# Ledger of designs, part 1: peptides against a protein of PDB entry 8YVU

No score or structure here was measured in a lab: all are predicted.

Target 1, 39 residues: chain A of PDB entry 8YVU
Amino acid sequence: PQLCYILDAILFLYGIVLTLLYCRLKIQVRKAAITSYEK
Target 2, 160 residues: chain B of PDB entry 8YVU
Amino acid sequence: TWLTVLKKEQEFLGVTQILTAMICLCFGTVVCSVLDISHIEGDIFSSFKAGYPFWGAIFFSISGMLSIISERRNATYLVRGSLGANTASSIAGGTGITILIINLKKSLAYIHIHSCQKFFETKCFMASFSTEIVVMMLFLTILGLGSAVSLTICGAGEEL
Structure headers, positions and changes below count from the first letter of each chain, unless a header shows other numbers.
Peptide ipSAE was made for these designs. It is ipSAE averaged over its two directions, with the distance scale d0 held at 1.0 Angstrom where the peptide's residues are scored. Compare it between designs on one protein only; published cut-offs may not apply.
The geometry check fails a fold that doesn't show the stated peptide or that is severely misdrawn somewhere.

## One batch from the design tools (peptide; aimed at target 1 C23, target 1 (a further copy) A32)

Design b1_p8_1 (made by RFdiffusion4)
Pose (drawn by RFdiffusion4):
Structure b1_p8_1 (pose): chain A 39 residues (1-39), chain B 160 residues (1-160), chain C 29 residues (1-29), chain P 8 residues (1-8)
Amino acid sequence: as target 1 above (39 residues)
Amino acid sequence: as target 2 above (160 residues)
Amino acid sequence: CYILDAILFLYGIVLTLLYCRLKIQVRKA
Amino acid sequence: DEYLEIYL
């Protein structure tokens, strides 16, 4: 009954999860590009 | 096979360490700049007053930088410094967890007894705001400490 | 406030859809 | 390289 930031609290978790998943995907793809471009 | 997986997966832990260090400064500067932290009737601030946002800000940042540079450049003396910075950050996070827990204990002791019936917007909106902010900091610090301890136990993997 | 929260509430949907598309594309690669 | 193109 006192909404706005209570619903906005889970959005910060959503942001943290996405900002970490993109970092993990970028590092993985960079490693895969390095391993595939050597030969 | 846990050691190999932890070794090959290393610099993301430094990414989440440096994300914690960067996001700790913004909260710390905004909370310590918007209003004085010594004239609170309920003395709600028991973590920002102790320097915790500025106690592990350039502390987690240096551990994250060392861990990132470790795989980028395999320096002779950088490996030794990375373990020390990881274990010092583990101790700093262990202290931060307990100080943040006693901050939650005091904030709940203030809001719990006759200070404000039901939710906020009666007399102490700042009390609920500080409680929510400290809870989000505690969760983020748990996330950071878990990755710091995982990197600390991955980095040694050998005698000395 | 509430509507401001709603404007950034669907940004996550598109962001996760593009993230899944990138994942499927890199799986194909 | 497909991986290099996706990365860039």

Design b1_p8_1_s1 (made by RFdiffusion4, then SolubleMPNN; from b1_p8_1, 6 letters changed)
Fold by OpenDDE base, seed 2:
Structure b1_p8_1_s1 (fold): chain B 39 residues (1-39), chain C 160 residues (1-160), chain D 39 residues (1-39), chain A 8 residues (1-8)
Amino acid sequence: as target 1 above (39 residues)
Amino acid sequence: as target 2 above (160 residues)
Amino acid sequence: as target 1 above (39 residues)
Amino acid sequence: NPYVKILN
């Protein structure tokens, strides 16, 4: 049971990091799309 | 386009393989050093008896290293070597998943048969511990397999 | 204990899905960057 | 560093 909770913590942290990276990348896509549209 | 993305992520995938391998090796070493697996009844550590944490770690480590080196040097022989290693790692990963699932079933069956409601019993504790470790190993193996397959696809695309 | 394993499965699935979405989004950023460079 | 490349 304790190891399961450790795994949960790792997976949760991974999910948070990935979510933040996804959000940052999404913002980059939006900026790139706007720049491409203006050209 | 997908191949281009995989090429750019090749180093990351390689690092992931190495990391997965190291964690698996650590689990294998800890379990084998702390527990006398040969004397544990019920084959609840069958994956460890099969030596998966060790040979699997070797395959994934070699595959990961070759992938990183292949990306950095971009030599044809390294690309082929990486492709071969990743293919072997993919097969090893699939085999590992099978072994781990079998181990998991045995561990769960042991818990069910002995009605392990009392966590303080040594046998039940070991079975529960095995279940947790095997689940962790399974997640790591799936992650490693995913990286190996991705690298295999990337390498195959470079040859075409 | 069972809830912990269920949580692990959910978090693991979430991580896989996010990874795939991140990869797809990264492809879009690259395509947008190439298009912007050619213009 | 692969982590730096991911952040870029």
Scores: peptide ipSAE 0.314, ipTM 0.783, DockQ to the pose 0.113
OpenDDE base, seeds 1, 3, 4, 5: peptide ipSAE 0.311, 0.294, 0.310, 0.311; ipTM 0.781, 0.768, 0.777, 0.779

Design b1_p8_1_s2 (made by RFdiffusion4, then SolubleMPNN; from b1_p8_1, 5 letters changed)
Fold by OpenDDE base, seed 5:
Structure b1_p8_1_s2 (fold): chain B 39 residues (1-39), chain C 160 residues (1-160), chain D 39 residues (1-39), chain A 8 residues (1-8)
Amino acid sequence: as target 1 above (39 residues)
Amino acid sequence: as target 2 above (160 residues)
Amino acid sequence: as target 1 above (39 residues)
Amino acid sequence: NPYEEILR
């Protein structure tokens, strides 16, 4: 039981980090699309 | 740029908030229907006694709905209403996290005090079950709070 | 114990989905950067 | 549409 709770914490942290990284990448894609449209 | 991204994702954040609220409400309803919390020994269900699954779900649901409506109609009064609702939901989420952490500590303390090694012992089973439910609700509340805060920032940016 | 394993499964699936989405976004950023450089 | 962007 203790191991599954530790795994939950790790997976939750991983999910948060990936969500933040995903948001940052999405912003980069949008910036790149705008730059491509202006050229 | 961040505000623009949040504005574009506002509907998704609102849906996430509503979904979180519905899941919390379902857990609250199931636990209250199956278990007589008032007759359970200890404060292992203190978050349920405080009614968090119910009032928290209401706040999150209202905030999510207002966010979706505000995005669709783009009216100034709806933006302000959404901002107010999301601010209230953020406060409710913070309070909910506090209540759930207190409940979690009590449940874990109960398990430790009674040296719960046997899962089939009724008292230990209930404490373990409470711990698992509270942890799930805590994760859902953190997700809901994140959505509410994001929507609040988006709404504040639109007012400026 | 079973509930924590269910949560683990949900978080694991979420992590996999986010990883796939992150990879797709990263590829899109790279493609956009290449297109911007050629113009 | 945020849903379409998530699915893309």
Scores: peptide ipSAE 0.367, ipTM 0.787, DockQ to the pose 0.139
OpenDDE base, seeds 1, 2, 3, 4: peptide ipSAE 0.362, 0.353, 0.337, 0.353; ipTM 0.786, 0.785, 0.774, 0.785

Design b1_p8_1_s3 (made by RFdiffusion4, then SolubleMPNN; from b1_p8_1, 6 letters changed)
Fold by OpenDDE base, seed 1:
Structure b1_p8_1_s3 (fold): chain B 39 residues (1-39), chain C 160 residues (1-160), chain D 39 residues (1-39), chain A 8 residues (1-8)
Amino acid sequence: as target 1 above (39 residues)
Amino acid sequence: as target 2 above (160 residues)
Amino acid sequence: as target 1 above (39 residues)
Amino acid sequence: NPFEEILR
């Protein structure tokens, strides 16, 4: 049972980190698209 | 800038907030429907007795909806309203986390005091169940708070 | 204990979905960068 | 938006 809660914490942290990384990547894609359009 | 990122994801954050609120509400209603919290010994369901799943869900839902509407309509008054709602939701989320932590401590203390090695006792089972539900709600509340704070920062940045 | 495992399953699924989406987005960024370089 | 993709 303790292992389950530890796993929950790890997975939760992983989910948060991935969400942040996804947002950053999406912004990069948008910036690249804007730069390509201005050229 | 981080503000630009948050602005672009405002609708996403709003949806996340609403979803989190709905899940919390569902858990609250299920627990209240299955268990008579008033007859349970101890304060192992103190967060439910405080009604947090209900009022918290309302605040988060309103905040999320206002954020989405503000983004879609791009009206200045909606932006201000969303900022206010998100600020209120952030405060509510913080309060909720505090309540849930207190509840969690009480539940864990109950388990420890009764030396719940045998999960077959109803009281020990209820305390363990409470602990699990409170942990889940705590995670959801943290997610909701994160979205509300992000939306608040985004709204504040738009007013500047 | 059962609820903990359910949460683990949900978080795990969420993590997998986000990872796949992240990978897709990363590939798109790379393709956009290559196309911009060839121009 | 992953959630928009899920909701579409």
Scores: peptide ipSAE 0.491, ipTM 0.801, DockQ to the pose 0.090
OpenDDE base, seeds 2, 3, 4, 5: peptide ipSAE 0.484, 0.456, 0.477, 0.485; ipTM 0.804, 0.784, 0.800, 0.797; seed 2 fails the geometry check

Design b1_p8_1_s4 (made by RFdiffusion4, then SolubleMPNN; from b1_p8_1, 6 letters changed)
Fold by OpenDDE base, seed 1:
Structure b1_p8_1_s4 (fold): chain B 39 residues (1-39), chain C 160 residues (1-160), chain D 39 residues (1-39), chain A 8 residues (1-8)
Amino acid sequence: as target 1 above (39 residues)
Amino acid sequence: as target 2 above (160 residues)
Amino acid sequence: as target 1 above (39 residues)
Amino acid sequence: NPYVELLR
C-alpha cells in the first residue's frame, strides 16, 4: 500500500510535467505556423 | 514569455479546473451518499464535514467557466471577472489543501492509534478508505489550484 | 489500497495518452521546421 | 489541448 501511494505521487508529478511540456510545445507549433503565414 | 504560454492555454486551464471540480463533486456526493459521515467516529472525514467537495467545486467551476468565456469572447469585463474568480478559486484551493492535509493527518493518526493491522475491522477500513479518498482529493485539489493560479497569473498579466 | 491502484491506473493512462500526443506534436514541429528551412 | 479536444 505504501508503494501505491509513492507511485501515485510519481505519476501525478509526471502528468503535471508532461502537461506543461505539451503546452509549451503547442505554443511553439502555433508560433511556427504564424511565422510561416506571415511569409 | 510564460504569460503568453498561459494565455494561449487559458481555455485548457479552464476546462481542467471544471473537470477537477466535477470529479471532486462526484467523490463528495458518492462518499456522502454511501457513508453517514456524521455517525463515523473521529474526524477521519473532516474535509467532507466541512463541505469542501461542494463549495470547492462551485468555486472551481465558476472560475473555469469564466476563464473559458473570457477567452472566447475576448471582452475586457470578462477578463476582469475571470481574474477575480480565479483569485477566489486559488484561495479556495489553498484552503482546501489545508483542510485535506489536516484530514489526512487525522486519518493516519487514527490508523496508528488503533493499530489497524486487521483490515477487516470496520473502523480501520473506514479510516483507510478515508485516507485513500483524501489523497485522491488532495491530488485533484492541487491540479485545480495549479490551474486557478495559472489563470490568475495570466489574467493579471493581461491587465498590466 | 484498491482506490490507490485505481488512481494509479488513471494516472498511468493519462500519462501514456499525453506522451503520445506530445510525440505527435513534436513530430509536427520538426516537420514544420524542416519545411521552413527548405524555403 | 487534449482535454478541449476530447470535449469537442
Scores: peptide ipSAE 0.469, ipTM 0.808, DockQ to the pose 0.082
OpenDDE base, seeds 2, 3, 4, 5: peptide ipSAE 0.465, 0.442, 0.426, 0.462; ipTM 0.802, 0.787, 0.800, 0.801

Design b1_p8_2 (made by RFdiffusion4)
Pose (drawn by RFdiffusion4):
Structure b1_p8_2 (pose): chain A 39 residues (1-39), chain B 160 residues (1-160), chain C 29 residues (1-29), chain P 8 residues (1-8)
Amino acid sequence: as target 1 above (39 residues)
Amino acid sequence: as target 2 above (160 residues)
Amino acid sequence: CYILDAILFLYGIVLTLLYCRLKIQVRKA
Amino acid sequence: TSTLLSVA
């Protein structure tokens, strides 16, 4: 009954999860590009 | 086979360490700049007053930088420094967890007994705001400490 | 406030959809 | 390899 930031609290978790998943994907793709471009 | 997986997967732990160090500065500067932290009737601030946002800000940052640079550049003396910075950051997070827990204990002791019936917006909106902020910091610090301890136990993997 | 939260509430849907598309594309690669 | 380089 006192909403706004209670619903906005899980959005910060949503942001953290996305900002970490993109970093893991970028590092993984950079490693895959390095391993595939050597030969 | 744990050691190999932890070794190959290393610099993302530095990414999340530096994300914790960077996001700790913003909270610490905003909370310590908007209002004085020594004239609170409920003495709610028991973590920002102890320097915790500025105690592990350039501390986690140096451990994340060393861990990132470790795989980028395999320096002779950088491997030794990375383990020390990881274990010092593990100790700093261990202290930060218990200071943040006693901050939650005091904030709940303030809001629990006759200070404010039901939710906020009666007399102590700052008390609920500080409680939610510290809970978010505690969760983020747990996330950072778990990666710091994982990197600490992955980095040695050998005698000395 | 509430509507401001709603405007950034669907940004996550599109961001996760593009993230899944990138994943499927990289899996094909 | 060209798709991985574009994404990287």

Design b1_p8_2_s1 (made by RFdiffusion4, then SolubleMPNN; from b1_p8_2, 5 letters changed)
Fold by OpenDDE base, seed 5:
Formats: sequence, structure tokens, C-alpha cells
Structure b1_p8_2_s1 (fold): chain B 39 residues (1-39), chain C 160 residues (1-160), chain D 39 residues (1-39), chain A 8 residues (1-8)
Amino acid sequence: as target 1 above (39 residues)
Amino acid sequence: as target 2 above (160 residues)
Amino acid sequence: as target 1 above (39 residues)
Amino acid sequence: ADVLLQLA
């Protein structure tokens, strides 16, 4: 049972990190789109 | 194009494949060192008896290393070698997934047959431990297969 | 123990989906950057 | 980086 919970913790951490990276990337896309529209 | 993206991520995929292989190897060695699988009744550890953690790790490691080397040196002969290794690794990964699924089914069946209500019962403990390890190995194998397939597609696109 | 494995499966699937979405978003950012450079 | 983080 401990191994399963360890895996859960790792996968959960990975999910959080990916979510943060995705959010950052989404902000970059929005900034790029705004810059492109102004030109 | 998707192919262009895969080419840019080739080194990353290779590193991921190597890491997955190393983790699989570590799990295999730990299980073999802690448990005498040969004396365990039933087919709970069928994936380990088949030696998947060992040969699978080797295939993935070779594929990943060749992919990284091929990308860095940019030599035509290395590209072909990497493609071959990645293809072999993809096949190995698919076989590994199949073996692990079979092992998982056997382990679950064993738990069901013995009506494992008490975790500390020797037979139930072994079956539970097997299921945990198999699930972990399965996830790692899926990741390894994904990287190997991606590298294979990338390599095939370079040759065409 | 069954709940732990179910959670593992869900988290694993989530990780895969996020990875795919991240890759798609990364491509969009790159395309936007190229378009901005050409202007 | 995404796949590596998932493997870790």
C-alpha cells in the first residue's frame, strides 16, 4: 500500500508541475497574440 | 508539423526513455533481491519471471542512447541505427505491456481466489505487493513505449 | 488499496492529457513567434 | 521536460 501512495504522490506532483507550466505557456500565447494583433 | 516537433524533442524523448529503462531495471533488481520469485507459488510475478525488467530496460536504454547520439553527431549511419533501436524498443515495450497486463490479471485473480481480507497474510501480502509493483512497471512501460514510438516516428521521417 | 490504483490511473491519464495539451500549446507559441518575426 | 517530470 505504501508504494501505491508513493506513486500517487509522484503523479500528483507531476500533474501540478505540468499545470503550472501549461498556465505559463498559455500566458505566453496570449502575449504573442496581442503583439501580433498590434502589428 | 508534428514531425518537426518530434525532431526537436528527440533528445528529450531519448533521455526519458533511458530514465524509464533505469527505473524499470531498478524495480526489477529490487524485486529479485528481496523476493525469491522462484519459490513463490503461482504466476503472480510472471513478468519478473520472464525477465522483462532486465531485457526491457536494456532495449529502452540502447534506444535512448542511440537516439541522443544520433541527434548530437548528426550522422546518417547513426540515424539508421537509432531507428532500428527505437523500433526494437517499441516492440519490446508493447510486449512488456502485454506481459504486465497478464501478470496484473493473474495477481488480481489470486487476490480474489484467496479472499484477501487480511493484508498481513503471507499469500495476500505477496499478491498485493506484486500488483503494486506491476502497476508501477506498467505505467513506466507505457511511458517508455510512448517515447520509443515517438522516436521511431521521428527517425522514420528523417529517412523519408 | 483499490482506490489507490484507481487514483494512479486517473493521475496517469491526466498527466498524458496535459503533456499532449502542452505540446500543442508549445507549437502554437512557436508559430506565433515565427509570424511575429516575419512582420 | 514534461515526460521526464512524469517519470520522476
Scores: peptide ipSAE 0.501, ipTM 0.811, DockQ to the pose 0.050
OpenDDE base, seeds 1, 2, 3, 4: peptide ipSAE 0.481, 0.471, 0.455, 0.481; ipTM 0.788, 0.793, 0.786, 0.801

Design b1_p8_2_s2 (made by RFdiffusion4, then SolubleMPNN; from b1_p8_2, 5 letters changed)
Fold by OpenDDE base, seed 5:
Structure b1_p8_2_s2 (fold): chain B 39 residues (1-39), chain C 160 residues (1-160), chain D 39 residues (1-39), chain A 8 residues (1-8)
Amino acid sequence: as target 1 above (39 residues)
Amino acid sequence: as target 2 above (160 residues)
Amino acid sequence: as target 1 above (39 residues)
Amino acid sequence: VEELLKLA
């Protein structure tokens, strides 16, 4: 049971980190699209 | 730019394969060191008895290393070698997943048969521990297989 | 214990999906950067 | 590598 909870914690942390990275990239894509449209 | 992106992706996949392999080896060695699997009755540790953590880790490590070397040297012969190694690693990963699933089923069946209500019983504890390790190894194997397949697809695309 | 394993499976799948989406988004960002540089 | 990719 302890190993399962440890794995859950690791996977949860990984998911949060990936979500944050995805959000950052999405913002970058939006900014790039806006700059391309203004040109 | 596309080539540089693909190169970075290949290196990342290679590193992930090596890391996955190393983690699998570590888990395998820890289990073998803590428990005398040969003396444990039952098929709870069938994946370990089959030596999957060892040969699977070797295949993934070789595949990852070849992928990194192929990407760095950018030679046609290395690309073919990497493709072959990644294909072999993919097959090994698939076999490993199958073995782990079988082991998981046996472990779950064992827990069900013995009606492990009390976790503190030695047999139930061992079965539960084995199940947890097998699940962890299964996740790692799936990650390794995913990386190997991705590298295989990339290598095949370069040959076309 | 069963819930823990189910959670592990869900989190693992989520991690894989996010990784794929992150890769796709990263490719899009790079494409946008290239198009902006060529203009 | 993922952390390095975040920093880049």
Scores: peptide ipSAE 0.430, ipTM 0.804, DockQ to the pose 0.109
OpenDDE base, seeds 1, 2, 3, 4: peptide ipSAE 0.421, 0.427, 0.382, 0.403; ipTM 0.802, 0.803, 0.785, 0.797

Design b1_p8_2_s3 (made by RFdiffusion4, then SolubleMPNN; from b1_p8_2, 5 letters changed)
Fold by OpenDDE base, seed 1:
Structure b1_p8_2_s3 (fold): chain B 39 residues (1-39), chain C 160 residues (1-160), chain D 39 residues (1-39), chain A 8 residues (1-8)
Amino acid sequence: as target 1 above (39 residues)
Amino acid sequence: as target 2 above (160 residues)
Amino acid sequence: as target 1 above (39 residues)
Amino acid sequence: VEVLLKLA
C-alpha cells in the first residue's frame, strides 16, 4: 500500500516535469516558426 | 516572454481547469452516492463535509470559462473579469488544498491509532477509502490550482 | 488499495501521452532548425 | 485542444 502511494507521487512529479518541458519545447517551436517567417 | 507563452496557452489552461473541476465534481458525486458522509462520525471526510468538491468545482469552472471567453473575444473588460475569477479560483484552490491536507492527516492518524491490522473493520476500511479519495482529490486540486495561477499570471501580464 | 492502482494507471497513461507529444514536438523543432540552417 | 473546447 505504501509503495502504491510512492508510485503515485513519482508519476505525479513526472507528469509535472513533462508538462513544463512540453511548454518549453512549444515555445521553442513557436520561436523557430517566427524566425523562419522573418527570413 | 513567459507571459506571452502563458497568454498563448490561456485557452488550453482554461479547458484544463474546467476539466479538472468536472473531475472533482464527479468524484464528489460518486463519493456522496456511495457513502452517506453526513452520517459518518469523525473528520475522515471533512473535505466532503465542507462541500469542497462542489464549490471548488464551481470556482474552477467559472474561472476556466471566463478565461476562454476572455481569450476568444480579446476584450479588455473580459481580461479584468478573467483576472478576478482566476484570482478567486486560486484562493479557492489553496483553501481546498489546505482542507484536503488536514483531512488526509486526520485520516492517516486514525489509521495509525487504530492499528488497522483488521482491515475488515468497517471504520478502518472507511478511513483507508477516505484517504485514497482525498489523495486523488488533492492531486486534482493541485492541477486546478496550477492552471488557475497560470491564468492569473497571464491576466496580470495583460493588464501591465 | 484498488483506488491507488487506478490513480497510478491514470498518471501512467498521462505520462505516456505527454512523452509521445514531447517526442513529436522535439522532432518538429529539429526539422525547423534544419530548414532554417538550409536557408 | 479544440476537441476539449467543444466538450467544455
Scores: peptide ipSAE 0.464, ipTM 0.802, DockQ to the pose 0.055
OpenDDE base, seeds 2, 3, 4, 5: peptide ipSAE 0.443, 0.401, 0.438, 0.434; ipTM 0.802, 0.784, 0.803, 0.800; seed 5 fails the geometry check

Design b1_p8_2_s4 (made by RFdiffusion4, then SolubleMPNN; from b1_p8_2, 6 letters changed)
Fold by OpenDDE base, seed 5:
Structure b1_p8_2_s4 (fold): chain B 39 residues (1-39), chain C 160 residues (1-160), chain D 39 residues (1-39), chain A 8 residues (1-8)
Amino acid sequence: as target 1 above (39 residues)
Amino acid sequence: as target 2 above (160 residues)
Amino acid sequence: as target 1 above (39 residues)
Amino acid sequence: AEVLKKLA
């Protein structure tokens, strides 16, 4: 049971990191799209 | 497009593969050090008896290292070597997943047969522990296989 | 213990999905950047 | 690359 919880913690952390990276990338896409419309 | 993305992330995939391999090796070593699997009755630790944590880790490590080296040096001969290693690692990963699934089924069946409601019995505890380790190894193996397959696709794309 | 493994499976699937989405988004960013350079 | 740096 302890190992299962450790795995959960690792996967949870991984999910959070990926979510943050995805959000950052999404912001970049939006900025790029706005710049493209201004041209 | 996908090939280009994979090529750019080749080093990352290689590092992930090596890391996965090392974790698998560590788990295998820990299990072998703590438990005398040879004296445990049943096929609860079949994946460990097959030595998957060891040879699987070796394959993934070699594949990852070759992929990283190939990317850094950008040499044709290294690309071919990496492709071969990644292909071998992909096969090894697939085999490992199969072994782990079989082990998991056996462990679950054992728990069901013995009606292990309480984990205080030695046999039930071992079966539960095996299940936990196998699940962890399975997830790691899937990650390793994903990286190996991705690297294989990258290598194949460079050969074409 | 069973709930823990179920959570592991969900988190693992979530990680895979996020990775795929991240890759797709990264491709979109790159395409947008290339289009911006061609203008 | 940044993720790798964090892992290193």
Scores: peptide ipSAE 0.425, ipTM 0.801, DockQ to the pose 0.075
OpenDDE base, seeds 1, 2, 3, 4: peptide ipSAE 0.417, 0.372, 0.388, 0.268; ipTM 0.793, 0.789, 0.785, 0.784

Design b1_p8_3 (made by RFdiffusion4)
Pose (drawn by RFdiffusion4):
Structure b1_p8_3 (pose): chain A 39 residues (1-39), chain B 160 residues (1-160), chain C 29 residues (1-29), chain P 8 residues (1-8)
Amino acid sequence: as target 1 above (39 residues)
Amino acid sequence: as target 2 above (160 residues)
Amino acid sequence: CYILDAILFLYGIVLTLLYCRLKIQVRKA
Amino acid sequence: SAAALLAA
């Protein structure tokens, strides 16, 4: 009954999860590009 | 096989360490700049008053920078420094967890007994705001400390 | 406030959809 | 495959 930031609290978790998943994907793709471009 | 997986998966731990160090500065500067932290009737601030946002800000940052540079450049003396910075950051997080827990204990002792019936917006909106902020910081510090301890136990993997 | 929260509430849907598309594309690669 | 990974 006192909403706004209670619903906005899980959005910060949503932001953290996405901003870590994109970093893991970028590092993984960079490693895969390095391993595939050597030969 | 846990050692190989932890070794090949290393610099993302430094990414989440530096993300914790970067996001700790914004909270710490905003909270310590908007209003004085020594004239609170409920003495709600028991973590920002102890320097915790500025105690592990350029502390986690150096451990994340060393862990990132470790795989980028395999320096002779950088491997030694990376383990020390990881274990010092593990100790700093261990202290931060308990100080943040006693901050939650005092904030709940303030809001629990006759200070404000039901939710906020009666007399102590700052008390609920500080409680929510310190809960978010505690969760983010737990996330950062888990990765710091994982990197600490992955980095040695050998005698000395 | 509430509407401001709603404007950034769907940004996550599109961001995750593009993230899944990138994942499927990289899997095909 | 290397060009697709670089484009990603």

Design b1_p8_3_s1 (made by RFdiffusion4, then SolubleMPNN; from b1_p8_3, 5 letters changed)
Fold by OpenDDE base, seed 5:
Structure b1_p8_3_s1 (fold): chain B 39 residues (1-39), chain C 160 residues (1-160), chain D 39 residues (1-39), chain A 8 residues (1-8)
Amino acid sequence: as target 1 above (39 residues)
Amino acid sequence: as target 2 above (160 residues)
Amino acid sequence: as target 1 above (39 residues)
Amino acid sequence: VAEELLKL
């Protein structure tokens, strides 16, 4: 049971980090699209 | 487009594969050092008895190393070698997943038969511990297989 | 214990999907950067 | 992605 909870914690942390990175990239793509439209 | 992505991330996939292999090897060695699997009755540790953590780790490590070397040297002969190694690693990963699933089924069946309500019984504890390790190894094997398949597709795309 | 393993499977799948989406977004950002540099 | 692997 302890190993399962450790794995859950690692996977959860990984999911949070990836979600934050994904959000940052999505914002960058949106900014790039806006700058390309204004040109 | 997908081939271009895989080519750009080939080194990363290779590193991931090596890391996965090393983790699997570490788990295998820890289990073998802590538990005398040969003296444990039952098929709870069948994946360990089959030596999967060892040979699987070797295949994934070789595949990852060849992929990194192939990307760095950008030589046609290395691309073919990497493709062969990645294909072998993909087969090994598939076999490993099969072994782990079989072990998981046996472990779950054992827990069910013995009605392991009391965690403190030695047999139930060992079966639970084995199940947890097998699940972890299964996840790692799936990651390794995913990297090996991705590298295989990348290598095949370079030959076309 | 069963819930823990189910959670592991869900989190693992989520991690794979997010990784794929992250890779796709990263490519889009790179393509947008290249197109902005050629203008 | 490579930086994430280095953190592992």
Scores: peptide ipSAE 0.482, ipTM 0.811, DockQ to the pose 0.059
OpenDDE base, seeds 1, 2, 3, 4: peptide ipSAE 0.434, 0.446, 0.363, 0.372; ipTM 0.805, 0.807, 0.781, 0.797; seed 2 fails the geometry check

Design b1_p8_3_s2 (made by RFdiffusion4, then SolubleMPNN; from b1_p8_3, 5 letters changed)
Fold by OpenDDE base, seed 5:
Structure b1_p8_3_s2 (fold): chain B 39 residues (1-39), chain C 160 residues (1-160), chain D 39 residues (1-39), chain A 8 residues (1-8)
Amino acid sequence: as target 1 above (39 residues)
Amino acid sequence: as target 2 above (160 residues)
Amino acid sequence: as target 1 above (39 residues)
Amino acid sequence: VAEQLLKL
């Protein structure tokens, strides 16, 4: 049971980090699209 | 820019594959050191008895190393070698997943048959521990397979 | 213990999906950057 | 992606 909870914690942390990176990247794509439309 | 990106991605995938392989080896060695699998009755440790943590980790390590070397030297012959190694690693990963799933099924069946309500029984504890390790190994194997397949696709794209 | 393993599987799948989406989004950002540089 | 591996 302890190993399962450790794996859950690692995977959860990984999921949070990936979500934050994805959000940042999505904001960058939106900014790039806006700048291309204004040109 | 695209080539530099693909290069960085290939190196990352190679490093991920090596890391996954090393973790699999570590788990395999820890299990073999803590538990005398040969004296344990039943098929709970069938994946370990098959030596998957060892040969699988070797294949993934070789594939990852070849991918990194191929990317660094940018030689056509190394690209082909890396593609071959990644393909072999993908096959090995698929076989490993199959073995781990079979082991997991056997372990779960064992737990069900013995009605392991009491965690403190030695047999139930061993079966539970084996199941946990097998699940961890399965996740690592899937990650390794994903990296090997990705590297194989990248290598195949370079040959076209 | 069964719930823990199910959670592990869900989190693992989520991690894979997010990784794929992140890679696709990263490719899109790079394509947008290249098109902006050629203008 | 490489920075994530270094953090592992």
Scores: peptide ipSAE 0.462, ipTM 0.807, DockQ to the pose 0.061
OpenDDE base, seeds 1, 2, 3, 4: peptide ipSAE 0.382, 0.411, 0.338, 0.352; ipTM 0.803, 0.805, 0.779, 0.795

